# Ledger of designs, part 174: peptides against a protein of PDB entry 4HTP

Target 1, 231 residues: chain A of PDB entry 4HTP
Amino acid sequence: SQTVASHVPFADLCSTLERIQKSKGRAEKIRHFREFLDSWRKFHDALHKNHKDVTDSFYPAMRLILPQLERERMAYGIKETMLAKLYIELLNLPRDGKDALKLLNYRTPTGTHGDAGDFAMIAYFVLKPRCLQKGSLTIQQVNDLLDSIASNNSAKRKDLIKKSLLQLITQSSALEQKWLIRMIIKDLKLGVSQQTIFSVFHNDAAELHNVTTDLEKVCRQLHDPSVGLSD

## One batch from the design tools (peptide; made by RFdiffusion4, then SolubleMPNN)

Design b2_p25_1_s2 (from b2_p25_1, 17 letters changed)
Fold by OpenDDE base, seed 5:
Structure b2_p25_1_s2 (fold): chain B 231 residues (1-231), chain A 25 residues (1-25)
Amino acid sequence: as target 1 above (231 residues)
Amino acid sequence: DEEEEEKKRKEKEEEEEALAFFNRT
């Protein structure tokens, strides 16, 4: 079946996340998230206008925005050091070069940007002059590749994990990769709480999540902001 | 069936309009 996530570019989610991160106030952060969510709901209504009882929901996006709440997908088995080595190989960076050392020693302040400890930001600056300006992946394709990584990690197939990572990397801009890294590491640094994200999504979302711990169920049952848990 | 083709055309147009709106926000 067709899903909203199969049509929405991953770049659009990343652009929204970037706007949220750059916003100073809570109100502005909330506005950017609400605008993305409202657009998603409008597209859902258009896509499914003639179809009742669809299982499609905001879940494909929500699980990338709140990756620490992921319960369906198993562990990736990916850490910053693995990504650093992969980028050095893929970009053919000199092992003793400045950029390779930045990636490997991302915790040590070596640059003027103050990005110490944020591997995704370090990677962004290395990738920016080397990567595509615009990626080609949809949210669905990103989730499919992440599912592949998790399943192959469980199966201990390191070669297939690398293959899926290469597909993600080669089809993504530097900005998209910054956010993808944060999704994999499960720390987006948006400056908004989980509670705030839930409150914007639906008034009953936090309560339903506290009971079920099922993010898909929350997104599906509370798809309509006007329909509550008691309805 | 001309009615089915017109229905599919309208559905596609509504999807494209919704996607265009989404990409503008």
Scores: peptide ipSAE 0.046, ipTM 0.641, DockQ to the pose 0.232
Fold by OpenDDE base, seed 4:
Structure b2_p25_1_s2 (fold): chain B 231 residues (1-231), chain A 25 residues (1-25)
Amino acid sequence: as target 1 above (231 residues)
Amino acid sequence: DEEEEEKKRKEKEEEEEALAFFNRT
């Protein structure tokens, strides 16, 4: 079945997240999120105009925006050090070179940008001059690859984990990879609380999540902002 | 099958309309 996530470029989500992160005020952060959400809902209505009882929802995006609330997929088993080594290999970086050392020692303040401890930002600056390809992944494709990573981590299939990671990396821009890393590490640094995200999504979202702890149920049941839990 | 072609046509139209809505922002 067709889903909104199968059509929305991952780049569009990343651009939204970037705008949210760069915004100083809470109101501006909320605006950027709301604009993305409204576009998603409009897209959904158009895509499913002739179909009733679809299970499609904002869940594919929401689980990337609130990755700490993920309960469907298991742990990735991926940390910054693993990603650092992968990038060094993939980009053929000299092991004793500046960029390799930045990735491996991302916690140590070595640069002028003040990005110490933020692996995703360090990776971004290393990737930016080396990424020639525009990202081509949809939100669905990103989730499929992340599902594969989690499944293969559970199965202890390191080779397949690497394969899926390479697919993500090779089909993503530097900016998309920055956000992808943050999603995997489960720290987006948006400067907006979970409660704020829920409140913008639906007035009853926080309550339903507190009861169910199921992000997909929250997204499905509260897909329409005008229909509450009591309805 | 004409029914299958019509279904595919409708799905394509829905996809195009959906894309138009998303790209307005």
Scores: peptide ipSAE 0.026, ipTM 0.548, DockQ to the pose 0.134
Fold by OpenDDE base, seed 3:
Structure b2_p25_1_s2 (fold): chain B 231 residues (1-231), chain A 25 residues (1-25)
Amino acid sequence: as target 1 above (231 residues)
Amino acid sequence: DEEEEEKKRKEKEEEEEALAFFNRT
């Protein structure tokens, strides 16, 4: 069965997240998120017009926007140091070179750039001159690959983890990889709270999440912004 | 097989229409 996530490019989510991050005001941040969400809901209605009983929802996107609330997927077992080593290998970076050292020493301020401690931003600048301009992954494909990583981490299959990571990396732009890294590390640095994201999604979303701790249930039950919990 | 190529063409057209819809909204 077709889902909205199978049609939405991961690049579109990343562009939205980038706009949110760059926006200074709360109102502007909210606007960018709302625009993406409204587009998703409209697309859902069009895609499922002839199907009344669908389980499809905003969940595939929401779990990437709020990765700290992920409960379905187990731990990735991926840290910044692992990603640094992977990028050095994949990009054939000299180990004593400036770019390899930036990735390995991402916590150390190497100058006036306010990016110290943000591995994803450091990776972005290393990747930007070396990566594709546009990625090819959908939101569904990203989630499938992340599921594979978590499953293989649980099974201690390091080779298969590397395979899935390489697929994510090779099919993503530098910007998409910046956001993917932040999703894996579970820190998007959007400058908006979880409560704000829920409030924009649905007025009852925060309450339902507090009771259920189930992000999929929140997205499914509160798919329609006009239908409340008490209705 | 011609049927498989036609199916792939239809799937691609539906994907392009879907993408166009999402990007316009």
Scores: peptide ipSAE 0.044, ipTM 0.474, DockQ to the pose 0.079
Fold by OpenDDE base, seed 1:
Order: C-alpha cells, then sequence, then structure tokens
Structure b2_p25_1_s2 (fold): chain B 231 residues (1-231), chain A 25 residues (1-25)
C-alpha cells in the first residue's frame, strides 16, 4: 500500500531533527517539529485524496522520533562498541589510528568537540570526510531495515544483522548516520520532552499513550488534530 | 521492456512530484 513514509526521504527527517537539536529555545524547537508534522499531514491528504479510510499515519516517523517508546519491534542487540568495530572494518581504519581509537574510546574526553559519551557525534566527525553527501533512503526503507535487524537479532543471525546495517550505512550521509545511531541507541538528545512531542502532535496524545502504550494506535486514532478522543 | 520502463518512469515522476510537494510545504 502507498504510504507517506514511502515518499519522504530519511534525510528530511534528519534535517528537521538537526534543526531541533541546534535550536536554543523551546518555542523554536517546537516550530521545527510542527513544520515537519504539518507537511506530513498535508502530504497525507494529497496522497490519499481518493481514499477516505486508510491506516496510514505519522507512526513511521513517530517511532523514529520517540524510539524509547517502540513496542512493535524487538530489541536490536546493538551497542556502541559493535558499531565502532563495524565502522573500523567498513572504513578500513587502522585499529591503532586516531579515528579508530576515538570510536572505541568514545566515553573518554578527547578535548576536540566536548562530545565525550555521545557516540553518534564522534561517529559523525569520523564519517563526514568519508561518506556520501546525500543519502537515498526513505523513512519506510529505514524502518524496513530496522525491522530486519530486530528480527534477525531475535533469530541470532549475526551475519544478516551486519548485512542490514551495511545497507543502512552505505546509503546514508554522515548526518543521517548520526541520527540513525541515536535512533538505534534510543537517545536523540533533542532537548524536548516526550510530553512536548505528544502535545504538538495532538492534545490527547499523551493521555491515549498512557492508557494504551501503543504508539501506532496513538498516531492512527489522533491523526486529525481537530478530532479528540471523546468525539 | 518498454511497458516496464514507462512504469518505472511514471513511478519516478510520481516520487519526484511527491518529494517536491513535501519540500514546498
Amino acid sequence: as target 1 above (231 residues)
Amino acid sequence: DEEEEEKKRKEKEEEEEALAFFNRT
């Protein structure tokens, strides 16, 4: 079935997240999120103009923005150390070299950017001079690959996990990979609360999520910001 | 082969229009 997520580039979500992270004020952070959400809803209406009853919703994006609330997808089984080793192998970095040591010792302050403990930022600076400038993945494709990783982790198929990770990495810019890492580790560091994200999405979203713990149900039932839970 | 190429061209044009629409909003 045709979905909004199958048309929206993952790069557009990452650019929005980057703008949110760089914004100092709460109001500016909210504005950037609202602009992305409004564009998504407008595109949904255009895409589904001939179909009134669709299951398509903001869920594919919401589950990447609030990855700590993921309940459909099983655990990835991926940690920072695994990603570090994968990047060293993929980029053919000398194991005793500066960049390999930065990835492996990401918790140790290196004095360069103050990014100690943020593996995604360390990875970004290593990737920036080495990766493609523009990625090619849609939000749907990113979710499909993440589903594959979770499924193969449950099945203990390490080779297939590596294959899906390589597909994500080779088709993504350094900026997209920074955000992808944060989604996998489940810490986006946006500087806005879960409650704020829900309040911008829909006034009743936090309440419905507290009762159901189902992010897809929240996104589908509260797709229209003008229609409440009691309606 | 021609029908499949035309289908791929139409799918690509629809994707480009969709992308243009999303980026203009």
Scores: peptide ipSAE 0.023, ipTM 0.501, DockQ to the pose 0.078

Design b2_p25_1_s3 (from b2_p25_1, 12 letters changed)
Fold by OpenDDE base, seed 4:
Formats: C-alpha cells, structure tokens, sequence
Structure b2_p25_1_s3 (fold): chain B 231 residues (1-231), chain A 25 residues (1-25)
C-alpha cells in the first residue's frame, strides 16, 4: 500500500528541521513545523481519497522528529566515534589529516565555528565538499534502513549494519546526513520541547502519549486535528 | 517522571515567552 512517507523526500524533512533550528522565536519554529505537518496531511488526504480505512499517518516523520520516544525500533548501537571512523574510511580521509582529527576529537574546540561537541555539525562541514548536492531517499526508505540497522544490531550483525549505513550515507547530501546523525544519536537540537511538537500536532497528543507511550498510536488516533480523544 | 517535569517546565517557559511577546504587541 502507498504511504505518504514513500513519496516525501527525506530532504524536505531535513530542510524543515534546518529552518526550525535556525529560527530564533518559538512562533517561527512552530510555523515551520506546522507548514510541514499541514502539507503532509493535505498529501495524505489526496493520496487516500478513495480509501477510507488506512493505517497511514504522520508516524514515519514523527518518529524521526522525536527519536527519543521511539519504542518500536530498538537501539542502533551507534555512537559518534563509530560514525567518525566510518566517515574516515568511506571518504578516504588521511588519518592524521585535519578533517579526520576533527571527527575523532569533535568535543575539543579546534576552530572558529563554535561547533565543539556537536558531531553532526562537524560532520556536515567535512561532508559538504565531498557528498552529493541532493539526496535520493524518501522518509520511508530512511526508516527502512534505520529498522535494518536496529534489527542487525540486536542480531549482532556488524557487517550488515555497515552496509545499511553505507546506503544511507551514499544516497544523502551533507545536510541530510547532519540530520540523520542527530536522529541516530537522538538529539535534534531544535530548540522546541516535545510538548510543543505534540501541541502543534494535536491538542490531545501529549495526554494520549503520556498514557500509552505509543507514538504510532498517537499519530493514528489523532491524525485529524479536529477529532479529539472523546469523539 | 523527572524527564516529564523538565519537558513540562520547558513548555511552560516557551508559552510564557510567547505570551509575553504577544502582550507587548
């Protein structure tokens, strides 16, 4: 069955997240999220116009925006040091070179950009001159690859984890990889709370999530912003 | 949970800042 996530480029989510992060005020951050959400709902209605009973929802995007609330997908087993080593290998970076050292020592202030401690931002600058200008992945494909990583981590299949990571990296822009790293590490640094995200999504979303702890259930049951829990 | 308290406090702070900005316009 067709899903909204199978049509939405991962780049569109990443550009929205980048706008939210760069926005100074809460109102502007909320606006960018609302615009993405409204576009998603509109596309859902168009895609499913002839199908009343669909399980499709905002969940594929929501689980990437709130990765700390993920319960379906198990742990990735991936840390910044692993990603640093992977990028050094994949990009054939000189081990004693400036860029390799930046990735390995990402917590140490080395430069004027103030990016110390933000591995994803450091990775972005290393990747920008070396990666594709535009990625090719949909939100569905990103989630499928992340599911593969989590499953293979549980199964201790390190080779298959590396394969899925390679597929993510080779099909993503530097900006998309910045956000992908933050999703994997579960720290988006958006400057908005999860309560704000829930409140924009649906008035009852925070309450339903507090009771169920099921992000998919929240997205499915509260898909329509005009239909409450009591309805 | 302590995490839920922190998230609620952050939300309340963000709302207070938004209301303060709207009340000045």
Amino acid sequence: as target 1 above (231 residues)
Amino acid sequence: SEKEKLEKEEFEREEAEALAHFSRT
Scores: peptide ipSAE 0.015, ipTM 0.360, DockQ to the pose 0.018
Fold by OpenDDE base, seed 3:
Structure b2_p25_1_s3 (fold): chain B 231 residues (1-231), chain A 25 residues (1-25)
Amino acid sequence: as target 1 above (231 residues)
Amino acid sequence: SEKEKLEKEEFEREEAEALAHFSRT
């Protein structure tokens, strides 16, 4: 079945997240999220115009925006050190080189940018001169690959985990990889709370999530911002 | 379908417009 997520480029989500992160004020952060959400809902209405009973919702995006609330997919088993080693291998970085050392020692302040401890930012700068300018993945494809990683981690299939990671990396820009890393590590550093994200999504979202702990259910039941839980 | 293509193009346009709005601030 066609989903909004199968049409939305992952790049567009990443651009929105980047805007949210760069915005200083809460109001601006909220605006960028709202604009993306409104565009999503509008596209949903267009895509599903002739179909009233669809299971499609904002869930594919929401689970990437709030990855700490993910309950459907199991743990990835991926840490910064694993990603560092993977990038060194994939990019054929000299092990004693500056870029390899930056990735491995990401916690140590090595530069003026204040990026110490943010592996995703360090990775971004290493990747920027080496990666595609624009990725090709949709939100659906990103979720499918992340599902594969989680499933294969549970199955202890390290080779298949590496394969899926390579697909993510090779089809993503440096900016997209920055955000993908943050999604995998489950720390987006958006500067907005979970409660703020829910409040922008729907007034009843926080309450429904607190009761159900089911992010898909929240997204599906509260898809229409004008229809409450009691309606 | 042609409809799905148009809807995708509209979405891509709206996203591009949203992107362009940020480049001007």
Scores: peptide ipSAE 0.018, ipTM 0.494, DockQ to the pose 0.089; fails the geometry check
Fold by OpenDDE base, seed 1:
Structure b2_p25_1_s3 (fold): chain B 231 residues (1-231), chain A 25 residues (1-25)
Amino acid sequence: as target 1 above (231 residues)
Amino acid sequence: SEKEKLEKEEFEREEAEALAHFSRT
């Protein structure tokens, strides 16, 4: 069945997240999230115009925006040090070179950007001159690859984890990879709370999530902002 | 009503713009 996530480029989500992160005020951050959500809902209505009782929802995007609330996927088993080593190998960076050392020593302040401890930002600057300008992945494809990583981690299939990571990396821009890293590490640094994201999505979303702890159920049951839990 | 017609036309334009946004990329 066709889903909204199968049509939405991962680049569009990343561009929205970048706008949210760069916004100084809470109101501007909320606006950018609302604009993406409204576009998603409108696309959903158009895509499913002739289909009743669809299970499609904002869940594929929401689980990437709130990765700390993910309960369907098992652990990825991926840390910053693993990603650093992978990038050094993939980009053929000299091990004693400036860029390799930045990735490995990401916790140490190395320059004027104030990016100490933010591996995704350090990776972005290393990747920017070396990666594709535009990615090709949809939100659905990103989720499929992340599911593969989690499954293969549970099965201890390290080579297959590497394969899926390479598929993500080779089909993504530097900006998309910055956000993908943050999704895997489960720290987006958006400057908005979980409660704010839920409040913008639906008035009853926080309450339903507190009871169910099921992010998919929250997205599916509360996909219409005009229909409440009591209805 | 004429108001409901205008609201429907606006909604349909916004849906088309949303479709175009996600179909071009």
Scores: peptide ipSAE 0.020, ipTM 0.505, DockQ to the pose 0.528
Fold by OpenDDE base, seed 5:
Structure b2_p25_1_s3 (fold): chain B 231 residues (1-231), chain A 25 residues (1-25)
Amino acid sequence: as target 1 above (231 residues)
Amino acid sequence: SEKEKLEKEEFEREEAEALAHFSRT
């Protein structure tokens, strides 16, 4: 069956996350998330207008926005050092060059941007002059590739992990890769709590998640913002 | 399916184009 996630560009989610991160006020952060969510719900209603009892929900996006709450997908086995080495290889960066050293020594202040310790921001500046301006991946395709990485990590298939990472990297802009890295490392730095995200999604979402710890169930059962848990 | 084959071929083409872009920079 068709899903909303199979039609929504990953770039649109990343642009929303970027707006949320750049916003200083809580109210403005909430507005950007609400606009994305409302657009998703409207598209869902249009896509499924003639179909009853669909299992499609906001879950494909929610699991990328709250990656620390992921329970379905196993561990990626990916850390910043592995990504640094992969980027050096993929971009053919000189190992003793400035950009390779920035990626490897991401915890050390390099003076210019104050981004010490944020690997995703350091990667963004290295990638920006080298990568596509616009990515081609949907949210569904990103999730499928992340599922492949987790499965192959469990199976100890390092070659297949590298293949899936290559597909993610080559089809993504620098901005999309910044957010993808943060999703893999499970630290988005949005400046909003998970409770705020749940509150905007549905009034009962935090309560249902506290009981079930199942993000997919939360997204499916509370898909309609007007229908509560007791309804 | 023929659709899945076309989607795979498109994905592989986009990957090759992106790799070519990275190799030129």
Scores: peptide ipSAE 0.000, ipTM 0.334, DockQ to the pose 0.025

Design b2_p25_1_s4 (from b2_p25_1, 15 letters changed)
Fold by OpenDDE base, seed 2:
Structure b2_p25_1_s4 (fold): chain B 231 residues (1-231), chain A 25 residues (1-25)
Amino acid sequence: as target 1 above (231 residues)
Amino acid sequence: MEEEEREKKRFEEEEKEALAFFSRT
């Protein structure tokens, strides 16, 4: 079946997240998220105009925006050090070179950029001159690859984990990889709370999530912002 | 056959319109 996530470029989500992060005020951050969400809902309505009882929802995007609430897929087993080593290998960076050392020592202040401790930002600057300008992945494809990583981590298939990571990396821009890293590490640094994200999505979203702890159920049941839990 | 093709064309047009929403953002 056709899903919104199969049509939405991952780049569009990343651009939205970047706008949210760069915005100083809470109101502006909320506006950018709302614009993305409204576009998603409009697309959903168009895509499913003649279809009743679709299970499609904002869930594929929401689970990437709130990765700390992920309960469907198991742990990735991926840390910053693993990603650093992977990038060094993939980009053929000299191990004693400046860029390799930046990735490995991401927690150490390197003076110029206040990016100490933010591996994704450090990776972004290393990747920017080396990666594609535009990625090719949809939100669905990103989720499929992340599912593969989690499944293979559970199965202890390290080679297949690496394969899926390489697919993500090679088909993504530097900006997309910055956000992908943050999704994997489960820290987006958006400057907005979970409660704010839920409140923008639906007035009852926080309450339903507190009861169910099921993000997919929240997204499906509260797909229409005008229809509440009691309706 | 003609109705299925019309429905397919309508779906393709609706999909194109839907895609236009994300291409503008």
Scores: peptide ipSAE 0.029, ipTM 0.516, DockQ to the pose 0.219
Fold by OpenDDE base, seed 4:
Structure b2_p25_1_s4 (fold): chain B 231 residues (1-231), chain A 25 residues (1-25)
Amino acid sequence: as target 1 above (231 residues)
Amino acid sequence: MEEEEREKKRFEEEEKEALAFFSRT
């Protein structure tokens, strides 16, 4: 079946997340999230106009925005050090070179710039001059690849994990990879709380999540902002 | 290099502001 996530570029989500992160005020952060959500719902209504009983929801996006609430897929088993080594290999970076050392020693302040400890930002600057300007992945494809990584981690298939990671990396811009890294490590640094995200999504979302701890159920049952839990 | 450093500094400031905001909400 067709899903909204199969049509939405991952780049659009990343651009929204970037805008949220850069916004100083709570109201502006909320506005950017709401605009993305409203666009998603509008597209859903158009896509499913002739189909009343669909399981499609905001879940594919929500699980990337709130990756710490992921319960469907198992752990990725990916750390920053693994990604650093992968990027060094993939980009053919000299191991003793500045960029390789930045990736490997991302926690150590190597300069006047206070970016020490944010691997995703360090990776972004290394990737920016080397990667495509625009990625080709949809939100669905990103989730499929992440599902593959988690499944293969559970199965201890390291070769297949690497394959899926390479597919993500080679089809993503530097900006998309920055956000993808943050999704994998489960720290987006958006500057908005989980409760704020839920409150914007639906008034009853926080309550339903507290009871069920099921993010998909929250997204599916509360897809329509005008229909509450008591309805 | 200068443009990358300026962009880096802007991102650092934006992240600090975002983290400060997150701690208050």
Scores: peptide ipSAE 0.006, ipTM 0.328, DockQ to the pose 0.017
Fold by OpenDDE base, seed 5:
Structure b2_p25_1_s4 (fold): chain B 231 residues (1-231), chain A 25 residues (1-25)
Amino acid sequence: as target 1 above (231 residues)
Amino acid sequence: MEEEEREKKRFEEEEKEALAFFSRT
């Protein structure tokens, strides 16, 4: 079935997340998220205009924005050290070179950007001069690749995990990879709480999630902001 | 099945091109 996520570039989500992160005020952060959400809902209405009872929802995006709440997808088995080694290999970085050492020792302050402990930011600066300026992946494709990674991790198929990671990395800009890394590690550093994200999505979202712990159910049942839990 | 295979091939080709790009930098 056709989904909104199959049409929305992953770059658009990443740009929204970047705007949210850079915004200082809560109100501005909320505005950027609301604009993305409203655009998604409008596209949904247009895409499904002649279709009733669709299962499509904001879930494909929401599970990337709130990756700690993921329950459908199993663990990736990916850590920063694995990604560091992968980037060193993929980018053919000298092992004793500055960039390889930055990736491997990401927790140590290097004095340049104050990004100590944020692997995604360190990776961004290494990737920026070396990767595509614009990615090609949709939100659906990103989720499909992440599903593959989780499935292959469960099956202990390390080579297939690497293959799916390479597909993600090679088809993504440096900015998209920064956010992808944060999604995999499950720490977006947006500066907004889970409760704020739910509140913007729907007034009853936090309550429904607290009861069900099912993010997809929350997104489906509360797709329309005007229809409450009691309706 | 054919569309999935076509997408898979497209992804594999895009991966090869991107790998080639990354290896040249």
Scores: peptide ipSAE 0.005, ipTM 0.352, DockQ to the pose 0.023
Fold by OpenDDE base, seed 3:
Structure b2_p25_1_s4 (fold): chain B 231 residues (1-231), chain A 25 residues (1-25)
Amino acid sequence: as target 1 above (231 residues)
Amino acid sequence: MEEEEREKKRFEEEEKEALAFFSRT
């Protein structure tokens, strides 16, 4: 069955996240998230117009926006140091070069740039002159690749983990990779709380999540913003 | 064995394509 996530470019989610991060005010952050969510719901209604009993929901996007609440897939087993080494290899960066050292020493403040400790931002600047300007992945494909990484990590298949990472990297822009890294590390740095994300999604979302701890159930049961838990 | 070798070859081809995709400069 076709899902909304199979049609939505991952680039659209990343552009939304970038807008949220750059926005200073809470109201502006909320607006950008609401615009993406409203577009998703409209597309859902159009896609599923003739199908009433669908399990499709905002879950594929929500699990990327709130990756710390992921409970379906196992741990990735990926750290910043592994990604640094992968990028050095893939980009053929000199090991003693400035860019390789920036990736490896991402925690060390080098100069006036407030990017110290944010590996994803450091990676972005290294990738920006070297990567495609536009990615080709859908949200569904990103989730499939992340599922593959988690499954292969549990199975200790390091070669297949590398394969899935290469597919993510080669089909993504520098901006998309910045956000992928943050999703894997489970720190988006949006400057908006989990409670705010839930409140924008549905008034009862935080309560249902607190009871169930199941992000997919939250997204399915509260798909319609006008239908509450008590209804 | 044959499926694992086919997967390995596909991985090696994807890695070569990935390396060609990124500019060295």
Scores: peptide ipSAE 0.000, ipTM 0.337, DockQ to the pose 0.015

